# Peptides against a protein of PDB entry 3T6J: the designs that were tried, part 131

Target 1, 375 residues: chain A of PDB entry 3T6J
Amino acid sequence: PIVESYIGFIESYRDPFGSRGEFEGFVAVVNKAMSAKFERLVASAEQLLKELPWPPTFEKDKFLTPDFTSLDVLTFAGSGIPAGINIPNYDDLRQTEGFKNVSLGNVLAVAYATQREKLTFLEEDDKDLYILWKGPSFDVQVGLHELLGHGSGKLFVQDEKGAFNFDQETVINPETGEQIQSWYRSGETWDSKFSTIASSYEECRAESVGLYLCLHPQVLEIFGFEGADAEDVIYVNWLNMVRAGLLALEFYTPEAFNWRQAHMQARFVILRVLLEAGEGLVTITPTTGSDGRPDARVRLDRSKIRSVGKPALERFLRRLQVLKSTGDVAGGRALYEGYATVTDAPPECFLTLRDTVLLRKESRKLIVQPNTRLE
Target 2, 372 residues: chain A of PDB entry 3T6J as posed
Amino acid sequence: PIVESYIGFIESYRDPFGSRGEFEGFVAVVNKAMSAKFERLVASAEQLLKELPWPPTFEKDKFLTPDFTSLDVLTFAGSGIPAGINIPNYDDLRQTEGFKNVSLGNVLAVAYREKLTFLEEDDKDLYILWKGPSFDVQVGLHALLGHGSGKLFVQDEKGAFNFDQETVINPETGEQIQSWYRSGETWDSKFSTIASSYEECRAESVGLYLCLHPQVLEIFGFEGADAEDVIYVNWLNMVRAGLLALEFYTPEAFNWRQAHMQARFVILRVLLEAGEGLVTITPTTGSDGRPDARVRLDRSKIRSVGKPALERFLRRLQVLKSTGDVAGGRALYEGYATVTDAPPECFLTLRDTVLLRKESRKLIVQPNTRLE

## One batch from the design tools (peptide; made by RFdiffusion4, then SolubleMPNN)

Design b2_p16_6_s2 (from b2_p16_6, 10 letters changed)
Fold by OpenDDE base, seed 2:
Structure b2_p16_6_s2 (fold): chain B 375 residues (1-375), chain A 16 residues (1-16)
Amino acid sequence: as target 1 above (375 residues)
Amino acid sequence: SVEVGKAVPLDTDVRF
């Protein structure tokens, strides 16, 4: 089999300032069948980037074809095993040199393994559909998240010589209607400027890209889904995200007013965006479980994903990108922290829901690292 | 063949 590996100080999620990498490494084998789907996605990436809700001036000047591979992990060393990876973790290098994407396929398979009776916070009518399509929808989401999420967008930069990588006279900020008023100076990076929110903010952007682009027929076709199957994959992908936003509350520490997991914070933010959209798109209902203890149900109206959800996500995602591109830390922090706040205010009462989430917490899943032999 | 190896904790649907 084809073997891939990496090792080093790579991911900065455990650094509160998003700057210092944790030592990490893996050895994996290529899953050729799944990699073929991601290769087709890569082949369409340049066109799909144009579908993102920002002007071309906020996208990369030149598309650099990345690698994308599905991997089955043999061994992983680190604080946590991811479902997908996009490297390098430097936006300037991503836009000038290119990047590589991987999906950890067997990690996803383990994450998908949930018994129906243990599946929390879903309506009974959604459980079978969720179980059936969680895997495929997650493959779509991870592919979009890495390739077109982390792999998209441009940072406006002024170099040490004073030259801009954008035309100051012609580029217009789509949110303000004005010329660009802020950018990254020489030596400034995404992480250095956005610091405490950088990781979660970027994950939120990437997850939002996944949800947004999974609505595109070409994406589903690439993954082999058409007709009713494609619609079910879309529905389950969005349903999984709003459910994840509720589950995310486990990773919030009320006493410290902080989040302990960047991706979960991001998913909570997306939930808040979709709840704000209103019109019955997303509903979270406190209930009582069969054991007589608190429970909850998340409902997503599939008929409103395109009419209500997509426009809300489009506006939000555009704002995320514009603020990122322009290095507008004040605006970005105000936007992101606004959606990331957790209170017990009605109607959602998120702190109360958090108690329910903790009560219904599933046992921690483990991946058993295999030892493979040719026989 | 696949032999049982080391157990790695899996965070809930984490992506990098």
Scores: peptide ipSAE 0.029, ipTM 0.611, DockQ to the pose 0.549; fails the geometry check
Fold by OpenDDE base, seed 1:
Structure b2_p16_6_s2 (fold): chain B 375 residues (1-375), chain A 16 residues (1-16)
Amino acid sequence: as target 1 above (375 residues)
Amino acid sequence: SVEVGKAVPLDTDVRF
C-alpha cells in the first residue's frame, strides 16, 4: 500500500488568534479508486477556478497544479479528525510553491453512518435521499472545499520594497467599481490581519466555493454523477449545509458571544446567507417531536437552489474574496460577524433553536483505528 | 501565522 503521513504544528483552529498550530499527525493509506476522482478534479481545477465569482485579477497569477489524494486514515493524533486537508497552511507557500490536498475518505464513511431514526432536523421525505447521498455529496464538497476553496484567491500585497503584486492602475474592485484601496503590507498575513475571524472566514469561503461549484455539471461528471443522481447530489449537498448551519448552534456560546468551532461558525454564516436570500429557499420550522419535546425541520426548496441560492451565494462569496484579497479587515469583519451573530430575533429565533439543537444532540462518535489488509 | 485548511465533518469529533 501507499502510505502517507504528516506530523507537526499544522492547524490553528484551537488558537483564538489563528496563529499557533496544534501538534498533530496521521498515518493513512492511499485509496486509489477514490483518488482517481480527485485527480480528475485537479485536471479541471484551472478551468473551474475561472468559474468562481471574482475577476481573474483576484485569482492567483499562476496556477500551481496540486496533488489530491483520497486517504484511509489508520491513525490520527489531534483534537479532531478532519474530512479533508489542504497543506501547507502558509499562504505564501500555497501561492508560490503549490499545495497538496487530501480527503480522509474513511472518516467520511464513519460520519455518514447515521441511523435514519436518529437523523435530526430533516423532513421525512428528505431522510432517505439524505442518507443515500450524504456520503457522495460530501466527497464532492470536500474536494471542492480543499482544492478550489482553500486553493483559490489572491492576496494583494505590497512587498518590503514597495512593489505590488497587482497593477494598481488597472485592477478594479468588483464590489465598488474603484481601484484597489487596501492590501497586505510587508509582513502582514491573512491570519495576522483578520485574526479572530480568519479561520472561520476562510472556512466559510471554502464551504461556499463547494456549494457554488457543485452546481457545475463538470464537477458532478468528474465524480460520476449524471442526470437525476447529479441533481440529488446537489440537493443533498446544499441540504447538508443548511442543516449543518442549524447544527452549528451547538458550538456557539451565548454567554461569551463566541464560536468554539470555525467550520461550524462558517456553516451557520452560510445558512444565514441562504435564509436572507428568502423566496422560500430555506425554511426552518420549529416543531414538536414524537417525544413531545421541541424539534425543528429544515426545508430546502430544490427548485430554488439555482434561481435563488446560487445568486445569493455568488454575491456573498465574491464579497468574501474581495475583502480577503484587499485585506479589508473592517469590511470583512462587518460582513462576517454580521452573519455570524446569533440572536433570538424573529423569525428564526436562533437562540431558541440552539436550545432545540442541544436537546436533540446526538452522542459523540468516537473514531477508532480500523483493521486493514492487503488484497 | 497558520491558515486553516481542513474540512471537518459534522458527525465526527469536531476540532475546537
Scores: peptide ipSAE 0.031, ipTM 0.645, DockQ to the pose 0.068; fails the geometry check
Fold by OpenDDE base, seed 4:
Structure b2_p16_6_s2 (fold): chain B 375 residues (1-375), chain A 16 residues (1-16)
Amino acid sequence: as target 1 above (375 residues)
Amino acid sequence: SVEVGKAVPLDTDVRF
């Protein structure tokens, strides 16, 4: 088998300031069949990047073809096993030297195994569809998240010699209509500048890219979905995200006004964006469970994904990218923390919903790492 | 062959 390994102080999710890497290491084997699908996605990446909702001036100047491999993890040392990885974690290196993507396929399969009777917060009519398409939709989401999420966008930089990596006279900020007024100075990085929001903000951007681009027929075709199946995969992917936004409340600590998981915070933000879009796109309804205790249902109107959801996500995603590219920490923090705030204000009453989420919380899972040998 | 190895608790959603 083809073996991949990976070791170092890599991910900074556990650092409140997003700067200090945690030691992580793994050994995995290549899943050739799934890797082939991701290679097809890579082959289309340059064209798909043009579909993202920002001007080419905010995208990488030169497309650098990345590697993308699906892996089955044998051993993992770290605080948590990811479903996907995009490295290196330096945006400047990503845009100048390239990057590598991996999907940890066996981890993804284990993490989201849920029995129908234990599946929370969905309408009964959606449960079978959700169970059927959750796996395939996650493959799509992970691929887009890593390759076209983390793998997209440009940071505007002034180097130590005062030279810019963009034309100050011609590049226009699409949000303001003005010339670029802020950028990263020499020595400034995404994490150093955006600090406490950097990790979650970037995950939110990547997740949003996944939702946005999964609407593209070419993406679904790459993964082998056409017609009604493709539409169901899209629906379940979006449904899973809005459900995840509700589930995310488990990872919010009201007493400390903080989030304990960057990805879940990101998913809550996306939920807030889609709720703000209104028009019946997303509805969260408190209910009473069969046990007589609080419950809730998330509904996503399939017919409004393209008409309401996509435009809302487009605007939000563009704002995320523009603020990231220009190093506008004040604007970025205002935007992101605004959507990440958890209150008990009507109509959502998120703190009350959090109590419901905690009440319906699934038991903690264990991932048992395999040993393998050739015979 | 594949055998059961070490157990790692999963108390968060997966990372991407």
Scores: peptide ipSAE 0.027, ipTM 0.623, DockQ to the pose 0.487
Fold by OpenDDE base, seed 5:
Structure b2_p16_6_s2 (fold): chain B 375 residues (1-375), chain A 16 residues (1-16)
Amino acid sequence: as target 1 above (375 residues)
Amino acid sequence: SVEVGKAVPLDTDVRF
């Protein structure tokens, strides 16, 4: 078997300022069969990057073909086991040297194991479809999230010699119609500038890329889905995201006005964006469970994903990228924290919904380390 | 440094 490992101070999720890495390590085996799907995605990456909702001037100048593999984890040391990884966590290195993507396949497999009776916050008519397509939709989302999410976008930089990596006279900010007014100076990084929101903001951008690009027929074809199956995968992927946004409330601490998990905060932000789009795209309805206690249902109108959801996500995603590229911390913070704010204001009453989410919280799954033997 | 996040399953252990 092909063995892969890495170790070091890699992820900064536990740093409130998003700068200090947590010591992490894993040992895994390459899943060749699943890796083949991601290789096809890599082969189409350069073309798919052009489908993202920002001008080419806001995309990387040179496409660097990344590696993408599916890994079965044998051992993992860290505060949490991810489903996917993009490394290195340095934008400058990713732009100049390239990057590597991995999907932790057996971690995803654990996530697929959901019992119908335990599936919360979905309409009954969606449950079977959700169970059927959750796994495949996760593969699509993780692949897009890592490869084309984290792997996309350009940072505007002025180096130590005063040279710019963009043409100041010709590059136009698509949001303002003006020339570029801000950029990263030498020594400034994404994490150093955006600090407390950097991790969650980037996760939100990556998740949004996944939702946005999964609508493209070529993406579904790469993963082997066509016709009605492709549409169901899309629907379940979007449904999973809006459900995740509701579930995310578990990780909000009202007393401290903070989020304890970057990905969950990101998913809540996406939910807020899609709710803001209106037109009946997403509906969250408080209900009463069979036990007589509070419950809720999330409904996504599949017929409005392309007509309402996509345009809303497009505008939001473009804005995320533009603010990131230009190093506009003030604008980025205002945008992101605005959507990340949790209140009890109607109609959503998110703090009340949080109580419902906590009430319906599922038991934590135990992931047991596998053993490998030669016979 | 670029914070490249990891995708985390919703119904399993979450990194934080």
Scores: peptide ipSAE 0.033, ipTM 0.644, DockQ to the pose 0.062; fails the geometry check

Design b2_p16_6_s3 (from b2_p16_6, 11 letters changed)
Fold by OpenDDE base, seed 4:
Structure b2_p16_6_s3 (fold): chain B 375 residues (1-375), chain A 16 residues (1-16)
Amino acid sequence: as target 1 above (375 residues)
Amino acid sequence: ATEPGRAVPLDTEVRF
């Protein structure tokens, strides 16, 4: 078997300022079959990057072929186990040297193990479809999230010598119609500038890329989905995201007005974007469970994903990228914190929904170290 | 208190 290992101070999610890495390490075995799908995705990456909703001037100047591997983790030493990893975390290095992506396949498999009778917040008609396609849709989402999410976009930089990595005279900000007014100076990084919102903002961008690009037939074909199956994978991927946005409320602390999990905050933001799109795309309905206690249902109108959802996500994702590229912290914070705000305002009444989410909360899964053997 | 940013919740995937 092919063994991969990884160790160091890497992820900054536990740093309130997004700067200091937590020590972690893993040992994993390559899953060759799943890795082959990601290799095909890598082969299409240069073209798929052009499908992202920002001008080429906001994308990396030079395509650098990344590595992407699906891994079955044997041991993971750290405070938590991710489903996917993109490294390095420094955007400048990603732009100039490239990056590596990994999907922790057996971690994803644990997340897929959902019992129908315990599946919360979905319509009955969606449950079987969700169970069937959750795994495959996650594979698609993880691949896109890592490779084309974290792996996309350009930071505008002025180096120590005063040289720009973009043409100041010709590059136009697509949101303002004006020339670029801000950029990263020497020594400034994504994390150093965006600080408290950097991690969650970037996860939101990456998740949004996944939702946006999963609509492309080429992506679905790479993963082996065509026709009705492809449409079901799309639907379940989007449905999972909006459901996750509701589940995210568990990780909000009202008393402190803060989020305890960056990815869940990101998913809540996406839910808010899709709710704002209106037109019946997403509906969250409070209900009463069989136990007589509060419950809720998330409904996604499949027929409106492309007509309503995609345009809304396109606009939002473009704004995220433009603000990131230009180092516009004020604009980025205003945008992101606006969608990340949790209140009890109607019609959603998110704080009330949070009580429902907490009421329906299941016991946390314990992930146990696996064993492997040669046959 | 905050949870690790990469910790996989019950029914959702978490990535970096």
Scores: peptide ipSAE 0.039, ipTM 0.687, DockQ to the pose 0.158; fails the geometry check
Fold by OpenDDE base, seed 2:
Structure b2_p16_6_s3 (fold): chain B 375 residues (1-375), chain A 16 residues (1-16)
Amino acid sequence: as target 1 above (375 residues)
Amino acid sequence: ATEPGRAVPLDTEVRF
């Protein structure tokens, strides 16, 4: 088998300021079959980047073909095991030198494995569809999240010599209609500027890219889905995201007004964006379970994903990118923390829903380190 | 306690 390894002080999710890396390492084997799908996605990446909802001036000047591989993890050393990775974690290097993506396929398999009787917060009519398509939808989402999420966008930079990597006279901020008024100076990075929100904000951007681009027919074709199957994969991907936004409440600490998990915070933010879109796109309904205790149901109107969901996500995603590109920390923080705020305000009553989420919490899944054998 | 940003949660995929 083809073996890949990974080691170092890499991910900064445990640093409140998003800067200090945790020591991490893994050894994995290449899943050739799944890697082939990601290779096709890479082949289309340059074109798909143009589908993102920002001007070309906010995208990388030169497309650098990345690597993308699906891996089955044999051993993992760290505080947590991811489903996907995009490296390096430096935006400047991503746009000038390129990047690599990996999907941890067997981690995904554990993550999406759910017994029907234990599947919480979904309508009964959605459960079988969700179980059937959760895996395939995760593959799509991870591919888009890493390659076109983390792998997209440009940071506006002024170097130490005063030169800009963009034309100050011609580049227009699509949100303001004005010339670019802020950028990253020499020595400033995404993490250094956005600090406490940097990790979650970037995850939110990447997840949003996944949802947005999974609507593109070419993406589903790359993954081998057509017709009704493609539509079901889209639906389940979006349904999973809004459900995840509810589940995210487990990782909010009301007493400290903080989030303990960057990805879950990101998913809650996306849920808030889609709820704000209104028009019956997303509905969260408190219910009573068969045990007589509080429960809830999330409903996503499939017919409104493109008409209501996509435009809402487009506007939000564009705003995320513009604020990131321009280094507008004040604007970025205002936007992100606004959606990340958890209150008990009606109609959602998120703090009350959090109690329900905690009540329905399942036992944490564990990944047992696998073995390899010759057949 | 703070969870790692990339750690796979209960029933949800987590990615970098």
Scores: peptide ipSAE 0.032, ipTM 0.649, DockQ to the pose 0.158; fails the geometry check
Fold by OpenDDE base, seed 5:
Structure b2_p16_6_s3 (fold): chain B 375 residues (1-375), chain A 16 residues (1-16)
Amino acid sequence: as target 1 above (375 residues)
Amino acid sequence: ATEPGRAVPLDTEVRF
């Protein structure tokens, strides 16, 4: 088998300022069959990047073909095992040297083990579809999230010699219609500037890219889905995201006004964006469970994903990218923290919903390290 | 300093 490993100070999620890496390591085996799908995605990446909702001037000047591999994890040392990884984390290195993506396939498989009777917050009519397509939709989302989410976008930089990596006279901010007024200076990084929101903001951008691009027929074709199956995968991917936004409330601490998990905060933000879109796209309804205690249902109108959801996500995603590219911390923080705010205001009453989420919390799954044997 | 990780957690798992 082909063995891959990495070790070092990699992830910074435990640092409130997003700067200090946690020591992490893994050993994994390449899953050749699943890697082939991601190789096809990589082959289409340059074209798919053009589908993202920002001008080419806000995309990397040169496409650097990344690696993408599906891995079956043998051992993992760290505070939490992920479903997917994009490395290196340094934006400058990703832009100049390239990057590598991995999907932790056997970790994803753990997520597939959902019992229908334990599946919370979905309408009964959606449960069977959700169970059937959660796995495939996760493969799509993780692939897009890593490769075209984290792998996309340009930072505007002025180097130590005063040179810009963009034409100040011709590049226009698509949100303002004006020339670029802010950028990263020498020594400034994404994390150093955006600090406390950097990790969650970037995860939100990557998740949004996944939702946005999964609507493209070529993406679904790469993963082997066509016709009605492709539409079901899209629906379940979006449904999973809005459900995840509700589940995210578990990771909010009202007393401290903070989030304890960057990806969950990101998913809540996306839920807020899609709720704001209105027109019946997303509905969260408080209910009473069979046990007589509070429950809730999330409904996503399939017919409005493209007509209502996509445009809303497009506008939001473009704003995320523009603010990131220009190093506009004030604008970025205002936008992101606005959507990340959790109150008990009607109609959603998110703090009340949080109580329901906590009440219905699923037991944490045990991930057991596998053993290999030579026969 | 290392920049933030780009790792997607499972719905029921916490990535620190």
Scores: peptide ipSAE 0.082, ipTM 0.732, DockQ to the pose 0.083; fails the geometry check
Fold by OpenDDE base, seed 1:
Structure b2_p16_6_s3 (fold): chain B 375 residues (1-375), chain A 16 residues (1-16)
Amino acid sequence: as target 1 above (375 residues)
Amino acid sequence: ATEPGRAVPLDTEVRF
């Protein structure tokens, strides 16, 4: 078997300011079959980056071919096992040296093991489809999230010598129509500037890239999906995201106005964006469960993903990137915190829905170290 | 300073 490992202070999710890394490490075995799909994704990455909804001037000047491997994790030491990883987490290195992506395939497989009778907040008609395609759709999402989400976009920087990594005279902000008015100075980083929202904001950007690009036929083809299967994978990926946005309410603490999980906050933000799009794209309906207690259903109109969902997500994703690239903390915070706000305002009544989510909460899954055998 | 670099399944990572 081909073995990969890493160890060190890598992820900063547990630092409220996004600066201090948590010590973690893993040992994993390469999954050759799934890695081949990610290699095809890497081969298409340079072209797919051009499909993202920002000008080339907001993308890296030179494409650096990353590695992407699917791994079956044997051991993971840390506070949580990720589904995918993009490293390094240093912007300067990402821009100059490149990056590596991994998908922890067996972690994904465990996450897919949901019993139909325990699957909450979905319409009955969607449950079988969801169960069938959640795994494959999540493989697509993780691949896009890491490679083209975290692996995309440029930070505008002025170095210690006063030189810019962009042409101040010619680069135009697509949102304002004006020249670039803000950038990162020497010593400033994404995390140092955006601080408390940096992690969740970046995860939101990456998740949004996944949803946006999964609509591209080439992406589905790379993963081996065509025709009706490809459309079902798209549908389930989007459905999973809007459902996750509802589930995210578990991780909100109303008394502190605080989110306890960056990815779940990000997914809630995406839900809010797609709800704002309106036109019946996403519907959350409070119901009564068979036990007579509160329940809810999330419905996504498949026919409106491209017509309503994609344009809404495009606009939002572009704004995220532009604000990130320019280091516009005030604008970025206003945008992101606006969508991350949880109130009990109608029609959604999210605080009331939170009570429902908590009532229907599943027990936390325990991931146990796997054994391997030679057949 | 490190940027976010991982996708996490539901409830596998929580800030304390």
Scores: peptide ipSAE 0.058, ipTM 0.706, DockQ to the pose 0.070

